# Peptides against a protein of PDB entry 7BDX: the designs that were tried, part 29

Target 1, 212 residues: chain A of PDB entry 7BDX
Amino acid sequence: EMGAAACTLLWGVSSSEEVVKAILGGDKALKFFSITGQTMESFVKSLDGDVQELDSDESQFVFALAGIVTNVAAIACGREFLVNSSRVLLDTILQLLGDLKPGQCTKLKVLMLMSLYNVSINLKGLKYISESPGFIPLLWWLLSDPDAEVCLHVLRLVQSVVLEPEVFSKSASEFRSSLPLQRILAMSKSRNPRLQTAAQELLEDLRTLEHN

## One batch from the design tools (peptide; aimed at target 1 N122)

Design b2_p13_8 (made by RFdiffusion4)
Pose (drawn by RFdiffusion4):
Structure b2_p13_8 (pose): chain A 212 residues (1-212), chain B 210 residues (1-210), chain P 13 residues (1-13)
Amino acid sequence: as target 1 above (212 residues)
Amino acid sequence: EMGAAACTLLWGVSSSEEVVKAILGGDKALKFFSITGQTMESFVKSLDGDVQELDSDESQFVFALAGIVTNVAAIACGREFLVNSSRVLLDTILQLLGDLKPGQCTKLKVLMLMSLYNVSINLKGLKYISESPGFIPLLWWLLSDPDAEVCLHVLRLVQSVVLEPEVFSKSASEFRSSLPLQRILAMSKSRNPRLQTAAQELLEDLRTLE
Amino acid sequence: LDDFIDALLDAIL
């Protein structure tokens, strides 16, 4: 209970750039981010499906962990630190997104997809994520999630890699072969404006790159 | 005059999340949200045989109080703090909406309905408001108000209550059937565009979940 | 701020 309370406080204060710089400056953050991935992996493996039932100081603990990772990656030196020091944590995030079934731990998936987008803002972070093993199959599969907030963060991540045609050119062929054009087109007609324009903007960029 | 000027200044700066977080600790020593409800209750009681005066120092004081409550509830930890600590203030807001006759204190009713919408964004806040005494009769009473802006914010709150699970097993199935569908339909053909669109949106949501 | 963050991280670890 005490462990989760401290992680929740740290999640609250991690929204500040001054606090994020202080976390990376303290010579204990490397251990914190290594054991964070282990705790997130342990939490996901412990779930035999079901849902989560807002596990008392268990789900709040991992949510605080993913929330901290997201708030750290939101700061320039935070996403820089993560791609240099905590590349294993990025591997764990990408692995746990594929390991989590659609509809299972939706809040955890959005927090994790938000952190991957934030890390992709860093040039090396974009290279690391896009060059990870089943990255493209993972993207199109996360789009098969019924939750609209998960689909929105997948499209935002896809738009981020698509916005760097150099990195996008390495993952060619499968971007044209396997892309769920129909699902992205359906998302460009959603009554939710943020999801609708995210898919509309991604479609504009996808059609423009195939011709230009 | 001095009290209202300081409250208006606080309403201006309360649009910042950093300021809202700073306000939530101050409620301990000086019961800011406890005495806010008393001041709002005292103001409405003082309008015995009369309606609003406006441009007054007293009118802008309570407007600033309701505006501050709204700007606090607009921040996630603000609406979380209100539903945990300031449930009495939420009771007062819901009570004063019913106590105010139609056409009386229109601006105050709109600001109060905005704060209830914001608190409803919090899961416990939604339960607390929807399970409050006389809540459905209050929605009907507020929709009988001639002012379009008040009707719009009632529809916005009703839309917030209609969306999300709320157990869904006839707990929310009866809430939808008990609404003034005729008045919502009349407001869907309204000459006020903002009101017409809110009633239209709400009607779509009522039909979608039927 | 650094002392507070270090103490908080020690408590978590």

Design b2_p13_8_s1 (made by RFdiffusion4, then SolubleMPNN; from b2_p13_8, 5 letters changed)
Fold by OpenDDE base, seed 1:
Structure b2_p13_8_s1 (fold): chain B 212 residues (1-212), chain C 212 residues (1-212), chain A 13 residues (1-13)
Amino acid sequence: as target 1 above (212 residues)
Amino acid sequence: as target 1 above (212 residues)
Amino acid sequence: LEKEIDELLDTIL
């Protein structure tokens, strides 16, 4: 209980850039983010047995951790820290997104995808995550999720890849050969306006790249 | 481990007034400070058996909690919050200071005394803690500690009482009858310059009050 | 571009 409460408060205040700078300027940041990855991984591994109540103290703690990573990645110095000093955490997030089944741990998936999206705003971050083994298959695995918010954040991450020529050119062959076009087209007709817009914009970006 | 790491980061950033305001402006602050008292109490109760290593994750977590309370009490709105909405936590801190033996948990005693001193800067806070049952005996119990830092923070808290006429007048009879004058005089000769100064200033303040 | 990028950043409360 107390750990989840403290971590939830830390998450709330980490929405401030000044707080992110203060966290990262300390000698404890490296330890914190190393243990963060281990904690998130342990939580996901524990799900294979018991129906973990989504509202458990452990779940809330892991959600707060994922939220902190997202808020850190929202700041330029936070992205630089994650990409340079916390690569293991990024690898863990990518792994956990692959280990989770469609419809499993939706809230955690959304938070982790938001963190990866924020990292992808930095060219170093985008390059790092997109060069991860199985990254393109992972995107399509995640896009198979029944949850519209998961799919929305996947589409945003796909957009970050296609809008960066240096990164897209490396994966263009695999991307084109495996693109779930019918699924993206279906999302462009979604009743969810955010998902509809994201799918439409991605389809427009892809059309622009086919003509260049 | 992760809980202690998260709480330690929260402690570090809580040194900012803006962060304290952000913590207290949220709906989670009341829950956090209620559980804080319970956690600190549970830790102190666990000490009666095993030699808890001062460097344990649990110890570091409790130190971070006490540090957060201290930083909250350093800010005017934080004092107002504690005195109005977290009285149970203040009562717990007073209780724990009484339950600990001389020389036991010195670091925690210092942090708790610093928090009470910060609360005592506010007239409402000073009034509240000084009207606590056994407050004057508690000050003398704590002043018996062999640790110079504990004694320093006790003397500072005693000074807050004697410098406020409204509070001092209520306890003046008990205070005068139980004052460990020989111990304070010994502290005014300490080799620790901070303790020496605090004891000397308190003796000067007491002399001024005897002549008025 | 920096301001537009900042609007696209996910900050979670």
Scores: peptide ipSAE 0.034, ipTM 0.789, DockQ to the pose 0.021
OpenDDE base, seeds 2, 3, 4, 5: peptide ipSAE 0.032, 0.033, 0.032, 0.026; ipTM 0.784, 0.787, 0.784, 0.779

Design b2_p13_8_s2 (made by RFdiffusion4, then SolubleMPNN; from b2_p13_8, 5 letters changed)
Fold by OpenDDE base, seed 3:
Structure b2_p13_8_s2 (fold): chain B 212 residues (1-212), chain C 212 residues (1-212), chain A 13 residues (1-13)
Amino acid sequence: as target 1 above (212 residues)
Amino acid sequence: as target 1 above (212 residues)
Amino acid sequence: LEEEINALLDKIL
């Protein structure tokens, strides 16, 4: 309970850039981010046995942790910190996104995908996550999710890869061979305007890349 | 572990007035402060059985909580919040200060006394704590502590009572009858310059009140 | 498959 409340408050205040700088300028940031991934992993592993209510203190605690990571990744110095000093956390987030089944822990998936997207704003971060083993298969696995919000954040991350020639060129063959084009085409016809727009923009970017 | 790390970060950033305002402007602040006292109480109750290392994750967690309360109480809106919406927490802090033996959990005592002193800057806060049952005996119990830093923060809180005529007049008879004058006189001769000064100033204030 | 995907997308919205 108390840990979840403290993390939730820390999440809320971490929406400020100055608070992110204060967190990262302190001597405790490394410890915090070094164990965040372990806590998130322990939660995901617990889901196979105990139907933890999604509103449980543990769920709220883990959501707050994922929210803090997302807010840190929204800031340039936070992205630099994550990519330089917290790579194990990024590896853990990628692993957990793979371990979660379609429709499982949607809110956590969204928060983790938002953090990865924010990391992808940094070219070094985008390189790091895109060079992760199984990254392209992971994107397609996540894009098979029934949840439109999960799919939206996957499409945003896919677009970060597609819009970066240095990254896209390395994976272009794998990307083209495995692209769930019919799924993306279906999303471009979604009633969800955010998902529809993201899928349309990605399809336009892909068409541009095929003509180059 | 993770809870202690999150609370420690929240403590660090709560040194900012803007962060205190952000914490209190949110919808989670009431929950946080409503359970903080219970967590601190559980820790103090655990000390009778298990020699928890003072450097344990639990100790660090509780110290961070007490630090957050102190930082909130340092700000005008934070004092108003505590005195209006978190009175149970103030009652718990007073109780825990009584439950702790001389020399026991000195760091926690100091943090709690700092929070009470900060609350005493608000006249409504000073009234609330001074009207607490057994408040005057509690001050003398705490002033018997061997730790000079505990005694310093007690003297500061005693001075807040002495300098407020509306509060002091209600307890003046009890205060005069139980005042450990010899202990305060001994502190005025302390080698600790902070303790020495605080004891001298209090003795000067008391002399002024006897002549009125 | 497109209709089924669209119907699934329509249920999640």
Scores: peptide ipSAE 0.008, ipTM 0.766, DockQ to the pose 0.017
OpenDDE base, seeds 1, 2, 4, 5: peptide ipSAE 0.006, 0.000, 0.006, 0.000; ipTM 0.763, 0.763, 0.764, 0.743; seeds 4, 5 fail the geometry check

Design b2_p13_8_s3 (made by RFdiffusion4, then SolubleMPNN; from b2_p13_8, 6 letters changed)
Fold by OpenDDE base, seed 4:
Structure b2_p13_8_s3 (fold): chain B 212 residues (1-212), chain C 212 residues (1-212), chain A 13 residues (1-13)
Amino acid sequence: as target 1 above (212 residues)
Amino acid sequence: as target 1 above (212 residues)
Amino acid sequence: LEEEIEELLDLIL
């Protein structure tokens, strides 16, 4: 209980840039993010055996950890830190997004996708995550999720790739050959206005790339 | 491990006033400080049975909790919060300071005494802690500690009482009748310059009170 | 627009 409460408070205050700078300015940041990845991985591995109550202290703790990573990645120096000093954590987040089944741990997937999207704001971050083994298949695996928030954050991450020519050019062939177009078109007709907009914008961006 | 790391980061960033305001501005602050007291109490109760390694994750976690309370109490709104909304935590800290033996959990005693001293900066806080049952005997129990840092922070807390006439007048008879004068005089001759100064200042303050 | 995008994507796929 107390660990989850402390971590949840740290998550809440980490929405401040000053707090992110304070977290990163300490000698404990590297250790914290290393153990964060390990803890998140251990949690996801435990899901195959135990029906973890989605509202358990352990789940809340892992959500708070993912939230902290997301908040750190929202800040320029935080993105630089993650991409330069915590690549193993990024690799872990990518791995965990692949290990989770559609509909499994939706809140965690959303937070992890938000963190990767925030990392993608940095060209170096976007390059790093997009060059990860199985990245394109992972995007499509995640886009098969029944959850609209998962799909929304996948589309946002895909859009970050599509909007960056230097990144997109490296994977354009694989991207075009595997694009779940019918799925994206179905999302453009979604009743969820955020999902609908994100899918429409992505389709427009793809059309623009095909005319160039 | 991860809980201690998260709590230690929260401790570090809580040295900022903005972070303290963010902690207190959330709906989770009351729960956090309630569980903080319970966790610290559980830790101290466990010491009678298990030789807890002083550098264990559990010890570090409890130190971080005590550090957070100290940092919150360093800020005006934090003192107001503790005295108005978390009195049970203050009662717990006073209780734990009494339950610990001389030389036991020195680091924790120092942090708890620092928190009480910070609370004592507020007249309402000083009134509350000084009116706690057994407060004067507790000060002398703590002043029997062989640790110079424990004794220093006790002397600082005693000085806060002595310097506040409205508080001191309520307990002046008990204070004078039980004052470990020889112990304070011995501290005024300490090789520790901070302890020496604090003991000398307290002796001067006491002398001034006897001349009025 | 959706039909035109679908037709364009069908031409490139």
Scores: peptide ipSAE 0.020, ipTM 0.699, DockQ to the pose 0.011
OpenDDE base, seeds 1, 2, 3, 5: peptide ipSAE 0.020, 0.000, 0.000, 0.000; ipTM 0.699, 0.680, 0.676, 0.680; seeds 1, 3 fail the geometry check

Design b2_p13_8_s4 (made by RFdiffusion4, then SolubleMPNN; from b2_p13_8, 6 letters changed)
Fold by OpenDDE base, seed 3:
Parts: sequence; structure tokens; C-alpha cells
Structure b2_p13_8_s4 (fold): chain B 212 residues (1-212), chain C 212 residues (1-212), chain A 13 residues (1-13)
Amino acid sequence: as target 1 above (212 residues)
Amino acid sequence: as target 1 above (212 residues)
Amino acid sequence: LEKEINELLDLIL
């Protein structure tokens, strides 16, 4: 409870760039982000294989942690910090996204995907996550999720790869061979307008790349 | 560990007035401060009678909580919030200061005394704490502490009472009858310059009140 | 409440 409350408050105030700078300018930032990954991993490991997102203080605590990472990654200096000083956390987020089953911990998946998307705004961050072993299979695993919001944030991350020629060229062969085109086409017909738009834009970007 | 890190970061950023306003403007502030007192109380109760301040993550967590309360109380809107919405926390801080033996949890005592001093800047806060049962005996109990920094912050709180005629008049008889004058005189001769100055100023203020 | 706080501290720490 108390940690969830403190973490939730820290999450809320971390939406400010000046607060992110204050967090990163302190001597505790490295330790905080080091433990963050461990705590999220312990939470995911504590879930029974069929347990959905817990409506608990533990869940709120882990959501707040993922939210803090997302807010830090939304700021240029925060992305620089994560990519240079907290790569283990990024590796953990990628691992946890792979460990979770479709429909499992949906809110946590969304937060972690938002953090990875924010990291992907930095070319060095996008390179780091896209060069991670199993990254392309992970994207397709996550895109199989029944949740529209999970799928939306996966599509945004896929678009970040597709729109960066230096990154896309390295994995273009694997990407083309494994692309769940029918799934993306189905999403482009979704009743969820955000998912529909993201899938349509990605399909347009893919068509542009097929012609170049 | 993670909670200590998150709480420490929240403590650090809570030195900003804008962060305090953001904390208090959120829907979680009441719950946070409600649990804060409980957590500090549980920590103090977990101490064996002879256990000193723990060099632990639990201690760091509780210090960060007390630090957050201190920083919130340093701001006008924070004092208003604590005095109007979190009186139970103030009662808990007063209780914990009484429960701790001389020399026990010295850093926590300092933080809690700093929070009470900051609350005392608001006349409504000063009234609330000074009208608490056993407040005057508590001041003298705390002033018996062998730690110069504990004694300094007690003297500052005593001065806040002495300098407010509306508050001092209500307890002046008890204050005069129980005043550890020899202890304050000894502190006015301390080698600690901060403690020496605070004791000298208080003695001057007391002399002024004896002549009025 | 004390138990819940301790269980939470154990989760946090």
C-alpha cells in the first residue's frame, strides 16, 4: 500500500520534464531503475499461468513503476539515460513482454510498450531494442493479443522500426518473411478508431517500402 | 528496496513547491498521508526497546516518508492540507516522538521535529499540535535527548510556541512550572553553534515574556 | 493494517 501510494505519486509528478531531470540528476536514479526491472520481473513471475491482471496494491505499484519508466522515456534526457545507463531495464521489459501470455497483464503490457515506443524516439534506443534477440518474433507475439490497446502500441512500435531506414534495413528480410499481414489488415478494419488508423498508416508505410 | 528508492526520489523532488502542489492536487494524496503515519508507527513498533536506528532499506523508506511530510509542511498549501485533512498523521508523529527513547531513531526524530516545526508556521497548525494532550511534557522529554540536532529542533518548536502569544498564553502556567531552564542554559553553552544560538535566542524570548 | 504494511514493505523492499 505505502509503496504503491509513493510510486503512484512519483509516477504522477514524473509527467513533468523538470521532475524527470530532478530524478535523473539525483544520486539514486541508477539504483531506482536497476530495482524497477527486478520488481516488475518478480511480479510477472508471481503470476500463475492463468492469473489475469491483479486488482491489487502490488499491481498498482508495478503499474506506477512502468509508468515512471514511460514518463522518463518521454523526455530526451530520460531516453539518453535509459539507453546509456539502464539497458538491463530495457532487456527486462522486452523479456517480460515475451513471458506474458495473450490477454495476461494487459495494462502492464500497454505501459511497457509505451515505454519502448518512447525509447524508440531515440535512434540509439530504437537500434538497441530492435537489435535485441527475438525482437521481431516478439512484435508478432504481442500483435496476437486480443486487446486492442496492446495491439495499438505494438503497431506504433512496428511503425517506429519501419520509418527508420537504418534500422529497418537490418531486419527487413525477417520482417517481410514473418509479417502477420492478415492480422494488420484485420486491425485496419477494427471498430477501434485508434487501432484502425494505426494499422492503416502502417500498411501505407509498408506499401511505400515495397516500392523502394 | 524498490519502495525505498521510489520514496527517496519522491522525497527529493518534493522539495519543489510545484511538486508539492502536484502531490496534493492528485486523488491519492489523502491515502498516501494516511498510510504514511501507519508505516512510521509500524517501523517504530518493530524496533526492539534497545535497537538504534536501523541502517536498512526500511529505515531509508521511513526517513523518506518523514522527509516528504517535512517538505509538504514547508509549503503554505501543504500546511493547510496537513492541518485540515491529515490530522491523524500529526497525532501519529507526536505519539512516535513520545514512544522513542532518548538516542533512539535520532534521524527520524529530527525529520519528524522538522515536520512539526514547519506545521507550526501555520497558526492553525501550531494551535493543533500545542493543544495536543501531553505536548509540553513531550517537548521536555525530547529536550532530554543526548543528540544536539534533536535538541536544536525541539528548541525551534519551543520558540514557535513562545513567540505566539495566543498559543503561549493557553499553556504558560504549565510551561513555566515545567521549563527545564538548567537544560536550556546548558545548551546555551554548547559547542554546537546552532544549538547554542537557538538556546540563547529562546532564553532572550523567555526573558522578554517574564517582563510583560 | 500493520500486517498489510509489513507485507507491502516486504514487496517493496
Scores: peptide ipSAE 0.000, ipTM 0.648, DockQ to the pose 0.077
OpenDDE base, seeds 1, 2, 4, 5: peptide ipSAE 0.000, 0.000, 0.007, 0.000; ipTM 0.647, 0.639, 0.625, 0.641; seeds 1, 2, 4, 5 fail the geometry check

## One batch from the design tools (peptide; aimed at target 1 R79 E80 Y117 S160)

Design b2_p14_1 (made by RFdiffusion4)
Pose (drawn by RFdiffusion4):
Structure b2_p14_1 (pose): chain A 212 residues (1-212), chain B 210 residues (1-210), chain P 14 residues (1-14)
Amino acid sequence: as target 1 above (212 residues)
Amino acid sequence: EMGAAACTLLWGVSSSEEVVKAILGGDKALKFFSITGQTMESFVKSLDGDVQELDSDESQFVFALAGIVTNVAAIACGREFLVNSSRVLLDTILQLLGDLKPGQCTKLKVLMLMSLYNVSINLKGLKYISESPGFIPLLWWLLSDPDAEVCLHVLRLVQSVVLEPEVFSKSASEFRSSLPLQRILAMSKSRNPRLQTAAQELLEDLRTLE
Amino acid sequence: AAFEAMSERLLETH
């Protein structure tokens, strides 16, 4: 209970750039981010499907961990630190997104997809994520999730890699062969404006790159 | 005059999340949200045989109080603090909406309905508002108001209550059937564009979940 | 606004 309360407080204060700089400056953050991935992996493996039932100081603990990772990656030196020091944590995040079934732990998936988008803002972070093993199959599969917030954060991550045609050129062929053009087109007609324009903007960029 | 000027200044700065977080600790020593409800209750009671005066120092004081409550409930930890600590203030807001006759204190009713919408964004806040005494009769009473802005913010609150699970097993199925569908339909053909669109949106949501 | 509220609700801490 005490462990989760401290992680929740740290999640609250981690929204500040001044606090994020202080976390990376203290010589204990490396251990914190290594054991964070282990705790997130342990939490996901412990779930035999079901849902989560807002596990008392268990789900709030991992949510605080993913929330902190997201708030750290939201700061320039935070996403820089993560791609240099905590590459194993990025591997764990990409692995846990594929390991989590559609509709299972939706809040955890959005927090994790938010952190991958933030890390992709760093040039090396974009390279590391896009060159990870089944990255393209993972993207199109996360789009098969019924939750609209998960689809929105997948489209925002796809748009981020698509916005760097140099990195996008390495993962050619499968971007044209396997992309769920029909699902992205359906998302460009959603009554949710943020999801609709995200898919509309991604479609504009996808059609423009195939011709230019 | 001085009290209203300081409250208006606080309403201006309360649009910041940093300021809202700073306000939530101050409620301990000076019961800011406890005495806010008393001041709002005292103001409406003082309008015995009369309606609003406006441009007054007293009118802008309560407007600033309701505006502050709204700007606090607009921040996630603000609406979380209100539903945990300031449930009496939420009771007062819901009570004063019913106590105010139609056409009386229109601006105050809109600001109050905006704060309830914001608190409803929080899961517990939605339960607290929808399970409050006389809540459905209050929605009907507020929709009988001639002012379009008040009707708009009632429809926005009703839309917020209609969306999300609320157990869904006839707990929310009866809530939808008990609404003034005729008045919502009349407002869907309204000459006020903002009101017409809110009633149209709500009608789509009522039909979608039928 | 309703969809944004749903998103904020989903992301609320406890």

Design b2_p14_1_s1 (made by RFdiffusion4, then SolubleMPNN; from b2_p14_1, 8 letters changed)
Fold by OpenDDE base, seed 1:
Structure b2_p14_1_s1 (fold): chain B 212 residues (1-212), chain C 212 residues (1-212), chain A 14 residues (1-14)
Amino acid sequence: as target 1 above (212 residues)
Amino acid sequence: as target 1 above (212 residues)
Amino acid sequence: DLYEARRERLLQPE
């Protein structure tokens, strides 16, 4: 309980750039983000057995951790820190996104996807994520999720790849060969306006790239 | 481990007034400080049985909690919050200081005493603390500690009482009748310069009040 | 340019 409360407060205050800088300027940041990855992994591994209630202290704790990572990645120095000093955490997030089944831990998936999206704002971060083994299959795996918000954040991450020619050119063949076009087309007709817009934008971007 | 790491980071960033305001401006502050008191109490109760190593994750967690309270109390709005909304935490700190034996949990005692000292900067806080049952006996109990830093922070808290006429007048009779003058005189001859100075200043303040 | 506008939007953190 207390750990979750402390972590939740830390999540809240980490929305400030000054707080992110304070976290990173300390000698404890490396250890914190190392244990963060381990804690998130342990939680996800525990889900395979017991239907943990989403409202548990443990769930709240892990959600706060993912929120902290997202907030850190929202700041330029935070992105640089993650890509330079906490790559294992990024690897862990990618792994966990692959390990989670469609419909499982939706809130955590969204937070993790938001963190990866924020990391992808930095070209170095985008390169690191997109060059991870199985990244493209992972995107399609995640896009099979029934949850509209998961799919939205996947589409945004896909868009980050597609809109960066240096990154997209390296994976274009695999991307084109495996693109779940029918799924994205279905999303472009979604009743969820955010998902609809994201899917339409991505389809337009892809069409533009096919003609270039 | 992760809880201690998160709490330690929160302690570090809570040195900022902006962070304290952010903590207090959220809907989670009340719960956090309620659980803080409970966690500190649980830790102190656990010490009566097993010699917990000072460097344990649990110890670090509790030290960080006490540090957060100290940092919150260092800010005017934080003092007001503690005295208005978290009196139970102050009561808990006073109780724990009474429950701890001389030489036991020195680091925690110092942090708790620092928090009470910071609360005492506000007249409302000083009144609340000094009107707590057994406050004067508690001061003398704590002043029996062999640790110079514990004694230093006790002397500073005593000085906060002595220097406020409205508070001191209400307890002056009990204070004069129970004052460990020989102990304070011994501290005024300490090789620790901070303790020496604090004891000398307190003795001068007391002499001035006896002649008025 | 629609492409540039989208790229700028993607440079906004969540």
Scores: peptide ipSAE 0.115, ipTM 0.824, DockQ to the pose 0.023; fails the geometry check
OpenDDE base, seeds 2, 3, 4, 5: peptide ipSAE 0.093, 0.046, 0.107, 0.044; ipTM 0.820, 0.825, 0.822, 0.826; seeds 2, 3, 4, 5 fail the geometry check

Design b2_p14_1_s2 (made by RFdiffusion4, then SolubleMPNN; from b2_p14_1, 9 letters changed)
Fold by OpenDDE base, seed 4:
Structure b2_p14_1_s2 (fold): chain B 212 residues (1-212), chain C 212 residues (1-212), chain A 14 residues (1-14)
Amino acid sequence: as target 1 above (212 residues)
Amino acid sequence: as target 1 above (212 residues)
Amino acid sequence: DLYRAREERLLAPT
């Protein structure tokens, strides 16, 4: 309980750039993010057993951890830190996103995807995550999620790849051959306006790339 | 481990006024500080059993909690919050300071005393803590601590009482009758310059009050 | 221009 409460407060204040800088400027950031990955992994591994209630202290703790990572990645120096010094955490997030089934841990998926999107704002971060083994199949696996927020953040991540020629060129063949076009087209007709817009924009970007 | 790490980071960033305001502006502050008191109490109660290593995760967690309280109390709105909405926590800190033996949990004592000192900067806070049952005997008990930092912060708290006529007048008789003058005089000759100065200043203030 | 840098940062509110 107390740990979850403290972590939740830390998550809340991590929305400030100055707080992120303060966290990273300390000598404890490396250890914190190392343990973070391990904790998230342990949580996800535990889900195949007892149906952990989404509202458990453990769940809230992991949500807060993922939220902190997201908010750290929202800052330029935070992205640099993650990509330079906490790659194992990024690898963990990618792995966990693959391990989770469609509809499983929706909130955690969203937070992890938001963190990866933020990392993708940095070219170095985008390169790192896109070069991860199975990245393209992972995106399509995640797009099979019934949750609109999960799908939205997957589409944003896909768009981040598409809008960077240096990164997209390396995976263009695999990307085109495996693209779930019908799924994306269905999303462009979603009742969720955010998902609808993201899907439409991505389709436009893809059309432009095919004409180039 | 993870909880202690998160709490330690929260402690570090709580040195910022903006972070304190952000913590208090949320709907989670009340619960956090409620659990904080309980956690600190549980820790202190556990010390009479197994010699918990000072470097344990539990110890670090409680240190961080006490540090957060201190840093919250360093801000005007934080003091107001503690005195208005978290009095039980202040009562807990006072109780725990009484329960701890001389030389026991020095670091925690220092942090708790620092928090009470910060609370005492506010007249309402000073009134509240000074009106707590056994407050004067508690101060003298704490002055028996061999640790110079503990003694320093006790002297600062004593000085906070002495420098507020409205508060001092209520306890002046008890204060004068129980004052460990020889102990304070010994501290005025300490090799620790901070302790020496604090003791000397308090002795000067006491002399001034006796002449009034 | 299709190839623009992504700058829209996401915050995760509590």
Scores: peptide ipSAE 0.239, ipTM 0.847, DockQ to the pose 0.063
OpenDDE base, seeds 1, 2, 3, 5: peptide ipSAE 0.233, 0.230, 0.233, 0.228; ipTM 0.846, 0.847, 0.847, 0.846

